Peptides against a protein of PDB entry 6RGO. Designs and how they scored, part 60

Target 1, 392 residues: chain A of PDB entry 6RGO
Amino acid sequence: MALKLLGFNQDATCFSVISSNKGVTIYNCDPFGKCFELEKSTSNDEELDFLVEMLFSTSLIAVVDKTIGASKRKKLKIVNTKRKATICELTFPHEIMDVIMNRKIICVVLKSDQIFVYDISCMKLLRTIDVRGEKLKSTSKFRNSEAVGDIGVRVSLSTDNNSILCYSSYSKSDKENAPLNDIVVFDALKCIQINVLPAVHQSNIVCIACSPDGMLMATASEKGTIIRVFKTIDTENDEPILVNEFRRGSRPSRISEMKFNHDNTLLACVGESDTIHIFALPVTTTEADANEDDTLQQSSHSLSSSINGLQYISKGLANRFGKIIVSKIPTQSQQRHVAYIKIPENAKYRIGFPKDTTNTIHICGEDGNYLVYSIPRNEVGPCTLVKSNTFD

## One batch from the design tools (peptide)

Design b1_p20_1_s2 (made by RFdiffusion4, then SolubleMPNN; from b1_p20_1, 9 letters changed)
Fold by OpenDDE base, seed 5:
Structure b1_p20_1_s2 (fold): chain B 392 residues (1-392), chain A 20 residues (1-20)
Amino acid sequence: as target 1 above (392 residues)
Amino acid sequence: DEEEKKKKLQELLKEAEEEL
């Protein structure tokens, strides 16, 4: 049977799939089992397409039916899974491309490059962000959407209550074909722009991940060879702070998903390649307020692997033509993966990090495999398979 | 109808926050 992966929830406690025969199914990860099913409304052998966004392991889901023509593709349903009931239905002027949520906010991305930001508690519209309209105000030219295929606005939202929204925007370049290579950082609750990261890649951004706390973001372009990690809010002399530059591979390959773990120590990526890559982030010592007291000198020989953090002072060469090019970290300082998982070629996989086990990754495939891996921390190498289940 | 949907959504969010 053809399976289509929808993805994990925010904390990897559940994942959702489309089965051609059953419709939408939600699985619980531990204990493994089916927890919800949305039956197929039609007996026809139509290719099913849905968006499903979960609110953690709760009975709240957002659903878009993309199967049955243009009318349903514009409708967002808020569903209670326990009651099997639609609570709210919103209709948009354009096709829904993505839906993302946390405990406070729902963001709806349209094919028009608009982002609708809602307060989830009351489904009140807080903001409409018009990424094209912002470009038009700057460049006076409409990008014809038809010519650009799968390249639209990408979004990611922090899973915390701060509700940091990162989205791709058009470069201010006077070129008719300006790429979607800027990032805007937006406070979705206050509806204010916090930061703008100009030209973070040379080509369109196709994947964005925000950290759970909203303090970090990862970006990948159409090439998928380099992943960049930035601070979202903090700036150095009004310039974006590039924390890491990771090299996935030498060959171009599309990255479909990236995720941070819950402590911001790992970044995973998956896509069209036979390999899930896991990268180590430097431990940002948040200065925990050093309240004084207790002297317990347990001399754990922390192997200070002196990762000489070459603070590459990104001297932004402001070339005389106002092109802020994010200073390329020299190719020699591009870090490789610390861990990997081999997956079947051309198999579509999704990834998630559980909250309680920062060294564990959950993956699921359109091959019907749900797999739990342990991530090695001390050595560069393959992840170890801990648990496996199958679904249909 | 919209206020009742809003109330049902708030009840569901509260039930969801108690489940977390």
Scores: peptide ipSAE 0.119, ipTM 0.780, DockQ to the pose 0.754
Fold by OpenDDE base, seed 2:
Structure b1_p20_1_s2 (fold): chain B 392 residues (1-392), chain A 20 residues (1-20)
Amino acid sequence: as target 1 above (392 residues)
Amino acid sequence: DEEEKKKKLQELLKEAEEEL
């Protein structure tokens, strides 16, 4: 049977799958089992396409049926899984490309490069973000988005109540083909732009992850060779703070998903490669918990000395060329993964970090495998398989 | 109809908050 992965929920307690025969199935991770099924509305052998976003382990899901005709691709349904009932239906002017949520906010991304921000508590529209802006509306002939099928606005939302929204934006270049290589950081509750990170990659951003607390953001371009981690809110001299630059690999390979763990110590990435990569982030010791683990201090000192090697290319040169040269961390200071998981070639996988175990990762594949791995602490190496389940 | 939908959504969110 063809499976299509929809992904994990915010805390990796559940994951969603499209089964070609059943429709949408939601699995619980522990104990492993089916918790919800959404039956097909059609008996036809049509390729099922859905967006499903679950609110943690709750009975609330957002569903977009993309299988049936141009009209349903514009409809968001809020469903109670326990009651098997649609609570709310919203219709959009354009096809829905993505839906993300937390306890406070739903964000709906449209094919028009618009982001609709809703208060989940009442489904009130708080903001419409137009990523193209007014100037590009006049000259944007619809890029025949049929031929450029995979380049659109990417979004990530913090899982906390601060509701930090990170989204890709078009660079201010006068070129009709401006890349989606800027990032905007937005307070989704207050509806305020907090920060703008210009030209974070040379090509379009295809993957974004916000940390659970909204303090960090990871970005990857179409090349998928370099992952950059930035502070979302904090700035130095009104410039974006690059915390890390990770090298996934030397060969171009698309990254489909990235996630932080719940304590911001790890970043995982998955995509078209045979390898899930896990990177270690420097623990920002806030002064309070200075007491116990003497062993982590040695790694932080070596990292701080390499970060001080970020030549702040002075503001004066960046403004003249519109290229914020994100000061290329010298290729020698590019960090590699600390851990990895080998996955089957051509199998699409999704990743999630459980809340209670910072050194555990959940993965699921379109091959029907749900796998739990332990991440090594003291050595660079493969993750250890802890649990394995299958689904259909 | 909209008020009933809002009430049902608030009930669902309350049920969801009690499940967290």
Scores: peptide ipSAE 0.147, ipTM 0.801, DockQ to the pose 0.847
Fold by OpenDDE base, seed 3:
Structure b1_p20_1_s2 (fold): chain B 392 residues (1-392), chain A 20 residues (1-20)
Amino acid sequence: as target 1 above (392 residues)
Amino acid sequence: DEEEKKKKLQELLKEAEEEL
């Protein structure tokens, strides 16, 4: 049967899939089993396409039927899974490309490069962000929305109540074909722009992950060879906004998803390659616990000395040319994965980190495998398979 | 209709907060 993965929920307690025969199925991870099924509305042998975003393990889902008709692709349904009832339906001017949520907000991304931000508690529109409209104030040429293929605005939202929204924006370069290589950091509750990171990659950003607390973000370009991790907020101490640069590989490969674990110690990535990569982040020890374990300091000092090669071009030149936030990190200072999972080359996988086990990762495949892996702590190597289940 | 949808959404969010 053809399966299409929709992904894990925010805490990796559930995952959703499209089955060509059934429609949308939601699985619980532990105990493993079906918790919800949305039957297909059509008897036709048409390829099913849906967006489904689940609010944690709750009975609230957002659903977009993308299967057939340009009208359906513009409708968001809020569904109670326990009652099997549509509570709310919203219609948008353009096709819905993505839907993300937390306990406070829903963000709806349109094919028009618009982001609609809603208060989830009342479905009140808080803000419309027009990523193109900001560009049009600088450059008169509309790219015809039809010919822009698989490259659109990418978004990620913090899973906490701070509701930090990171999204890709067009570079302010005078070039007619400016890439989506800027990042905007936005407080979605207050509707305030917090930060702008210009030109974080040379090409369009195709994947963004926000940390659960919204303090970190990870970005990958179309090349998918380098992952960059940034602080979302400028610290008073003029500390580098670029915290890490990871090398996934030397060969170009699209990254489809990235996730932080719940304590911001790990970043996982998955995509078109045969390998899920897991990277270790430096633990920002707050100065208070620095007294006891002398042994871990040697690894942090080697990282700080390589980050000192990020010459802040002095504040005086930054005002005239924009903040060059990304100096050329030497290719030798690029960290590799600390752990990996091998997956079938032709199977799409999704990833999630459970809340209670920081060294465990959940993965699911379009091959019908749900797998739980343990991440090694003290060695660089393969993850160990702990549990496996199958679904159809 | 909109008030009933809002009430049903608030009930669903409350049920959701009790499930977390």
Scores: peptide ipSAE 0.156, ipTM 0.808, DockQ to the pose 0.790
Fold by OpenDDE base, seed 4:
Structure b1_p20_1_s2 (fold): chain B 392 residues (1-392), chain A 20 residues (1-20)
Amino acid sequence: as target 1 above (392 residues)
Amino acid sequence: DEEEKKKKLQELLKEAEEEL
């Protein structure tokens, strides 16, 4: 059967899939099994398309039926899975592209590059963010999205109650084709812009991840070769703080998803490549346990992998594109993955980190595999498969 | 209708907070 992955919930306790024959199915990860099923509304052989966002392991889901006609693609349903009942229905002026939530906030991303921010407790609209701004409203050229691949506003929301929203925005270049290469950090509860990170990549941002606590964000462009990690709120001399720059690969490959683990020690990425990459983040040593003299000689085996090749960021390109956040991290010190998982090239995978086991990753594939891997701590290498299940 | 939807949503959120 053709499966389409919707992804994991916020704590990777559940994942959602579209089955062409059944509709939407939500699986529990442990114990593994079906916890909810939403039947397809039509008997037609139409390709099923849905958005489903689940509030952790609760009976609350947000659902968008994208299968039929432009009208249904504009409707968000809040559903009680236990009662199988629609509690609330919202209609938007444009097609819904994404839905993200936590315990406090629902964000709805439209094809118009608008973000609608709701208080989940009452479904009250708190803010409409217009990412194009007032100037671009006059050019009602919806990019005929037929030819230009799935380039739109990307969002990520912290899973905590602080509700830090990171979204991609258009650079201030007066060019009709300004890239979505800025990041805005927004307090979704207070409806205040906290920070703006200008030109974090040279091309459109296609993937964003916010840390669970909202203190970090990861970004990837259409090239998917470099992942950048920034502080969200903190700035140094009014400039953005780049914490890490990771190299996924030398070849361009789209990154579809990134996730932080719950303690901000790991960042995973998945996409069109045969490999899930896992990167280690520097542990911010809180000053408290400075007293135990445990001389763990961090043998910094400087893997001086002589990446000789990319010397030619010629000084001349810096002037024409606005202040690109010049990586203060030398290209030679770009960190590689610490761990990896090999996946089938023809299967899309989604990733999630469970809350209680920071060295475990959950993955699921359109091949019908749900897999749990252990991440090595002390060595660079493959993850170890711990558990496997199949779904249909 | 809207007040009933709001009440049902508040009940669902309360149930969801008790499930977390």
Scores: peptide ipSAE 0.178, ipTM 0.824, DockQ to the pose 0.851

Design b1_p20_1_s3 (made by RFdiffusion4, then SolubleMPNN; from b1_p20_1, 10 letters changed)
Fold by OpenDDE base, seed 2:
Order: C-alpha cells, then structure tokens, then sequence
Structure b1_p20_1_s3 (fold): chain B 392 residues (1-392), chain A 20 residues (1-20)
C-alpha cells in the first residue's frame, strides 16, 4: 500500500500517516498503536492528500483534504477525535499549503503567500500576514505555480506559549524573481514583528525549524548543503546572530524537515538523502546551573573562539550588493553532524524529538517503519536502534 | 453555536495544558 507521512506532533508522542486504503491514521508512539482513524470520504482510487496537525497528545486535530478534485483544499476542519466530530470549519480564499499550531494559535499558510494567524481558543483571526506585500501584488503575475510546485512560504512555530512564528519572506530585491531568502520572526500572540534576517541563504528557503522555546531557528535552502542556526529575538549591533553553520553534505539534497530537541542541544534534519543528520548545538550556559558536568565546557570554548571570527560585514555594504549579510563562516569552521541514521534510499522519513529523553529521536518512514534511536553522547557515529514498530 | 464551539475548544485546550 502507498503510505504518505504527515509527520509527528509537537512532542513526538504521535505521528500521522495517509494510507491509500484507510485514509488518515494517527499512531501513538508509546504504547505503539492506532489512536485515531479518519476514513476515506471517497471510494475513488484518487491519490489521497491531507494536511493533519495534531495538538500534542490531545483529541484536537486540524485537517485539510488536499486530494485532487476535492473542493475541500480551501477548508480547514477542526476535529475532536474522541467525539469524531467537527468543532468548526474555516474556508479560505486560496488553497491551504500548510497548517501549524500550538496551545495558543493556529497558523494557516495559503498558496497566495498569506499566513492567517488564529487564536485557537475561539478560532478568531488575529492577523493576516501578506508575505508578498502590496508592492509585489501588481507585478507578480501568478508565478506559473504549476512548474514551481515546491517553492512557497515556509513557516515554523515555537511549541511553547510564547508562540514565536518564523516565516520565509521575499528579499527586497527589485527583481521580479526575488528569492524567499529572508526570515521574519513574529510574535504571533502580540501580532508584532520582532526581527528580520535578510538574505540568510543565496536561494529560496525550503525548510525552517523554530526551537520549542522560540529562541533559536534553523534554516535550509534548496541546495540543502548548509544549515544555519540563528537567534530569533536577540540581535548584536542590530544584526542577526548566527549561532551555528552546519554542513549536511557536499552534494545538493533537499531537506524536507528539521527539528530541535526539547532543550535546544540537538538539531536533526531529514530529506531526500539516505541519511538523517543530527548536529550538536553549543549549550548556552546561563550562569545559574553551573554545578554539574565539567566535560562539556571544553567544547564550548573552542566554539566561542570560532564565532568571534565571524566578521560582521556591516549592514551598509551587504544591502548594496544583495550579498548574504551572514558572513560566510569559513568552510573550515563549518560543523559536521555528531550523529547520523541511515535510511532506505528514496524512502521519505519524518523526525520527532520526545520531551522526556533529549538523546532519543523518533523517526517514521513511508516504508511503514516507526523507529526509536538513541543518539551517542561521547562520540561521532551512528545512532543505535532502541525500538522498532511497523504500521500499514 | 459559537459559544458551544468556544466551550468545546476551551475543554480541549484544558486537556492540552494537563499533559504538560
């Protein structure tokens, strides 16, 4: 049967899949098993496509039926899984491309490059973000959106109550084909733009991850060779703070998903490559918890000296040339993965980090495998398989 | 109808806060 992965929930306690025969199935990770099933509404052999976002382990899901020929691609349903009942339905002017949520908000991304921000408690609209802005509306003929099927606004949301929304935006270049290579950081509760990171990559951003606390974000371009990690809120001399630059590989390969672990110590990425990469982030020692393990301090000192070598190319010169304002970390200071998982070639995988175990990663594949791996602490190497389950 | 929607949403969000 063809499986399509929808992904893990925020805390990796559940994952959702589309089964060609059953419709949408949600699995619990521990204990492993089906927790919800949404039956097919149509008997046709049409390739099912859905968006499903689950609110943690709760009975609240957001569902979009994206199936070809379905008049429902513009409809968001909020469903109670325990009651098998629709709580509300929202209709949008354009096709829904993505949905993301936390305990406070739902963000709905449209094919029009609009982000609708809702208060989840009442489903009232807080903000409409127009990523193209007014100036681009006149000249943007619909990019023949048929040929550029995968380039659109990307979003990520903090899982905490601060509700930090990171989204890709068009660069201010006068070119009709401006890349989606800026990042905007937005307080989704207050509806305030906090920060703008211009030209974080040379090409369109295709993947964004926000940390659970909203303090960090990771970005990857279409090339997928470099991952950049930035502070979301903090700035130095009004310039964006680049915390890390990771090298996934030398060969171009799309990254489909990135996630931080719960304590912001790890960043995982997955995509079209045969390898899930896990990167270590420097632990920002806030002064308070200075008591335990001396062993991690040696790695932090070598990283701080490498970050001090980031020549801030002053805003004034970078804006003039459309050059990446992010001073290229010298290729020698680009960090590699600390751990990896080999996955089947051409198998799509999704990733999740459980809250309770910072050195554990959950993965699931369109091959019907749900796998739990332990991440090595003291060595660079493969992750160890701890648990495996199969689903259909 | 809206009040019943908000009450149902509130109840689900209170479930989401207890799983913290």
Amino acid sequence: as target 1 above (392 residues)
Amino acid sequence: DEKKKEELLKKLLEEAEKEL
Scores: peptide ipSAE 0.375, ipTM 0.900, DockQ to the pose 0.541
Fold by OpenDDE base, seed 3:
Structure b1_p20_1_s3 (fold): chain B 392 residues (1-392), chain A 20 residues (1-20)
Amino acid sequence: as target 1 above (392 residues)
Amino acid sequence: DEKKKEELLKKLLEEAEKEL
């Protein structure tokens, strides 16, 4: 049967799938099994499409029926899974493209490049972000081309209560075809813009990940060859906002998903390639614990030498041309993966990191496989399969 | 209607926080 993956929840305790015969099924990871099923509303042989965002392992889900021809593509339903009941329904002016949430916030992304930010506790609208801005309302002919590909506003939200929202924005270049290659960092609770990272890639950003604490973000462009990791907040110490640059591969391949682990030590990516890549992040030691354990310092020195290749383009030129955040990192300083998982060609996979085990990754495939892998600690190599289950 | 929605959302979040 054709399966379509919706992904893991925020803590990788559950994952969601669309089955062509059943509708939406949510699986628990441990113990493995079905925990919820949303039956088809229609007997039609239409290809089912849904957005489902689950609030951790809770009874709260957000659901959008994305099925072609469905008048429901503009409707968000908040559902109680235990009661199988819709609590509320919101209707938007445009098609819903994405829904993300944490314990405080729901963000709804529209095909109009608008982000609606809600307080989850009451479903009160806190902010509407118009990524096109007011000036472009006159000249942006709605790309009515159904055929203009999967290029839209990308979003990621921190899983903590700080509710840091990262989203792609249009470059301020006077070009009619400005790429979505800027990043905005936004406090979704206070409704304040924290930072703007201009031109973080040469082409449109197609994937964003925010760290669980909202302190880091990762970005990938349409090329998917380079992943960049940034601090979300400017530190007073003039430290570089760009903390890492990773090379996934030499061949262009779309990245569909990226995830940080819970301690910000690993970044995983998956997409159209036969390989899930896992990258090691330098541990940002906050200076507070500098006192006791002298022994672990030797491994950190090898990573610091690669960061010295970030030529600080001196503050003097930054005043006239907006902060050039991305200096040309030499191609030789680009870090490779520390671990990988081989997946079947043409199988779509989703990834999640569990809280309790920082060196474990959960993956699920449209091939009906749910797999748990152990990540190697001391060597560069393949991950080890720990657990396997199948679903339909 | 809105108040009933808020009370249902609040109860779901309170149930959710106990399941974590």
Scores: peptide ipSAE 0.152, ipTM 0.824, DockQ to the pose 0.695
Fold by OpenDDE base, seed 5:
Structure b1_p20_1_s3 (fold): chain B 392 residues (1-392), chain A 20 residues (1-20)
Amino acid sequence: as target 1 above (392 residues)
Amino acid sequence: DEKKKEELLKKLLEEAEKEL
């Protein structure tokens, strides 16, 4: 049977799948089992397509039916899974491309490059962000909607209550084909733009991940060879802080998903390649815990890997032609993965990090495999398979 | 109808806060 993966929820306690014969199914990860099913409304052999966004393990889901014609593709349903009932339905002027949520906010991304921000508690519209309208104000030219390929606005939302929204925007280049290579950082609760990261890649951004706390973001371009990690809010001399630059591979490959673990120590990526890559992040000591005087002299031989903090002084060569090029971290400082998982070639996989086990990763495939891996802490190498289940 | 929607949303959000 053809399966389509919709993905994990925010804490990897559940994942959602489209089965050609059953419709939308939600699985619980532990104990493993089916927890919800949305039956296929039509007996037709039509290829099913849905967006499903979950609110953790709760009975609240957002659903978009993309299978049947232009009218349903513009409708967002908020559903109670325990009651099998629609709570409310919203209709948009354009096709829904993405839906993301946390406990405070729902963001709806349209094919028009608009982002609708809602208060989840009442489903009131807080803001409409018009990424095209912002471009028009800067460049006086519409992007023709017929621009070849899957390149639209990408979004990621923090899973915390701060509700930090990261989205891709158009660079201020006078070129007719300005790439979606800027990032805007937005407080979705206050509806305020808090940061702008210009030209973070040379080509369009196709994948964004925000950390659970909203303090970090990861970005990948159409090339998918380099992943960049930035601070979201903090700036140095009004310049964006690049924390890490990771090399996924030497060959171009699309990255479909990236995720941070819950303590911001790991970043995973998956896509069209035969390999899930896991990267280590430096532990950001938040200065807040400096006051508890607890004298426990546990002589843990911290292998002080002297990560020589090469303060990359981004000499912003403001060349006279206004091209802010994010200072290329020298290719010598591009870190590789610390761990990996081999997956079948051309198999679509999704990833999730559970909250309670920061060195565990959940993965699921369109091959019908749900797999739990342990991530090695001390050595660069393969992840160890801990648990496997199958679904249909 | 809107009040019943908001009450049901509030209840589901209170469930999501207890899973923390």
Scores: peptide ipSAE 0.365, ipTM 0.899, DockQ to the pose 0.449
Fold by OpenDDE base, seed 1:
Structure b1_p20_1_s3 (fold): chain B 392 residues (1-392), chain A 20 residues (1-20)
Amino acid sequence: as target 1 above (392 residues)
Amino acid sequence: DEKKKEELLKKLLEEAEKEL
């Protein structure tokens, strides 16, 4: 049967799939099993398309039926899974492209490059973000929306209550074809722009991940060769702080999803490649707890790769328009993966990090596999399969 | 109608926060 993966919830306790025959199915990860099904509204053999965002392991889901007609693609339903009841329905002026939530906020991304930010508790609209801005509304040249493929506004939301929203924005170039290569960091609760990271890649950003606490953000372009990790809020001399630059590979390959683990020590990425890559983040030792005396001389050969070299953010060539392009970290300081998982060719996978086990990753495939892997701590190598289940 | 939706969403979130 053709499966389409929707993804994991925020804490990787559940994942959602579209089954061609059944509609939307939600699986619990532990104990593994089907916990909810949304029946297909139509008996037709039409290809099913849905957006589903689940609020952690709760009975609250947001659903968009994209299967039939332009009108349904504009409707967001909030559903109680336990009662099998629609609690709220919202209709948007444009097709819904993405939906993300936490305990406080729901964000709805439209094909119009608008982000609608709601208070989830009452579904009150807090903000409409127009990513094109008011000035670009006048150039009514519909970029032939057919030729601009899967490149739209990307979003990620912190899973905590701080509700840090990261989104891709158009560079302030007067060119009709400005890339989506800027990032805006936004406080979704206060509705305040916190930071702007200009030109974080040379091409359009196609994937963004926010850390659970909202303090870090990972970005990847359509090339998917380099992943950059930035601080979201903190700046140095009003400039963005680049924490890491990771090399996924030498060959271009689209990254579909990235996730941080719950302690910000790991970043995973998945996409069109046969490999899930896991990168180690430097532990920011906050200097505070250094006082306790324990003399254990364990020769931790700290792979303290001397990250001291990151101080040379060379003053990148200010191109004639004063845009600081994030200087390429020297290719020698680009960190590679510390762990990997091989996946079947042409199988789409999704990834999630469980809260309780920082060195465990959950993955699921359109091949009907749900897999739990252990991540090696002390060596660069393959992850170890711990548990496997199948779904249909 | 909106107040009933708000009360229902609030109850759903309060139920959801107890399921966590």
Scores: peptide ipSAE 0.120, ipTM 0.803, DockQ to the pose 0.734

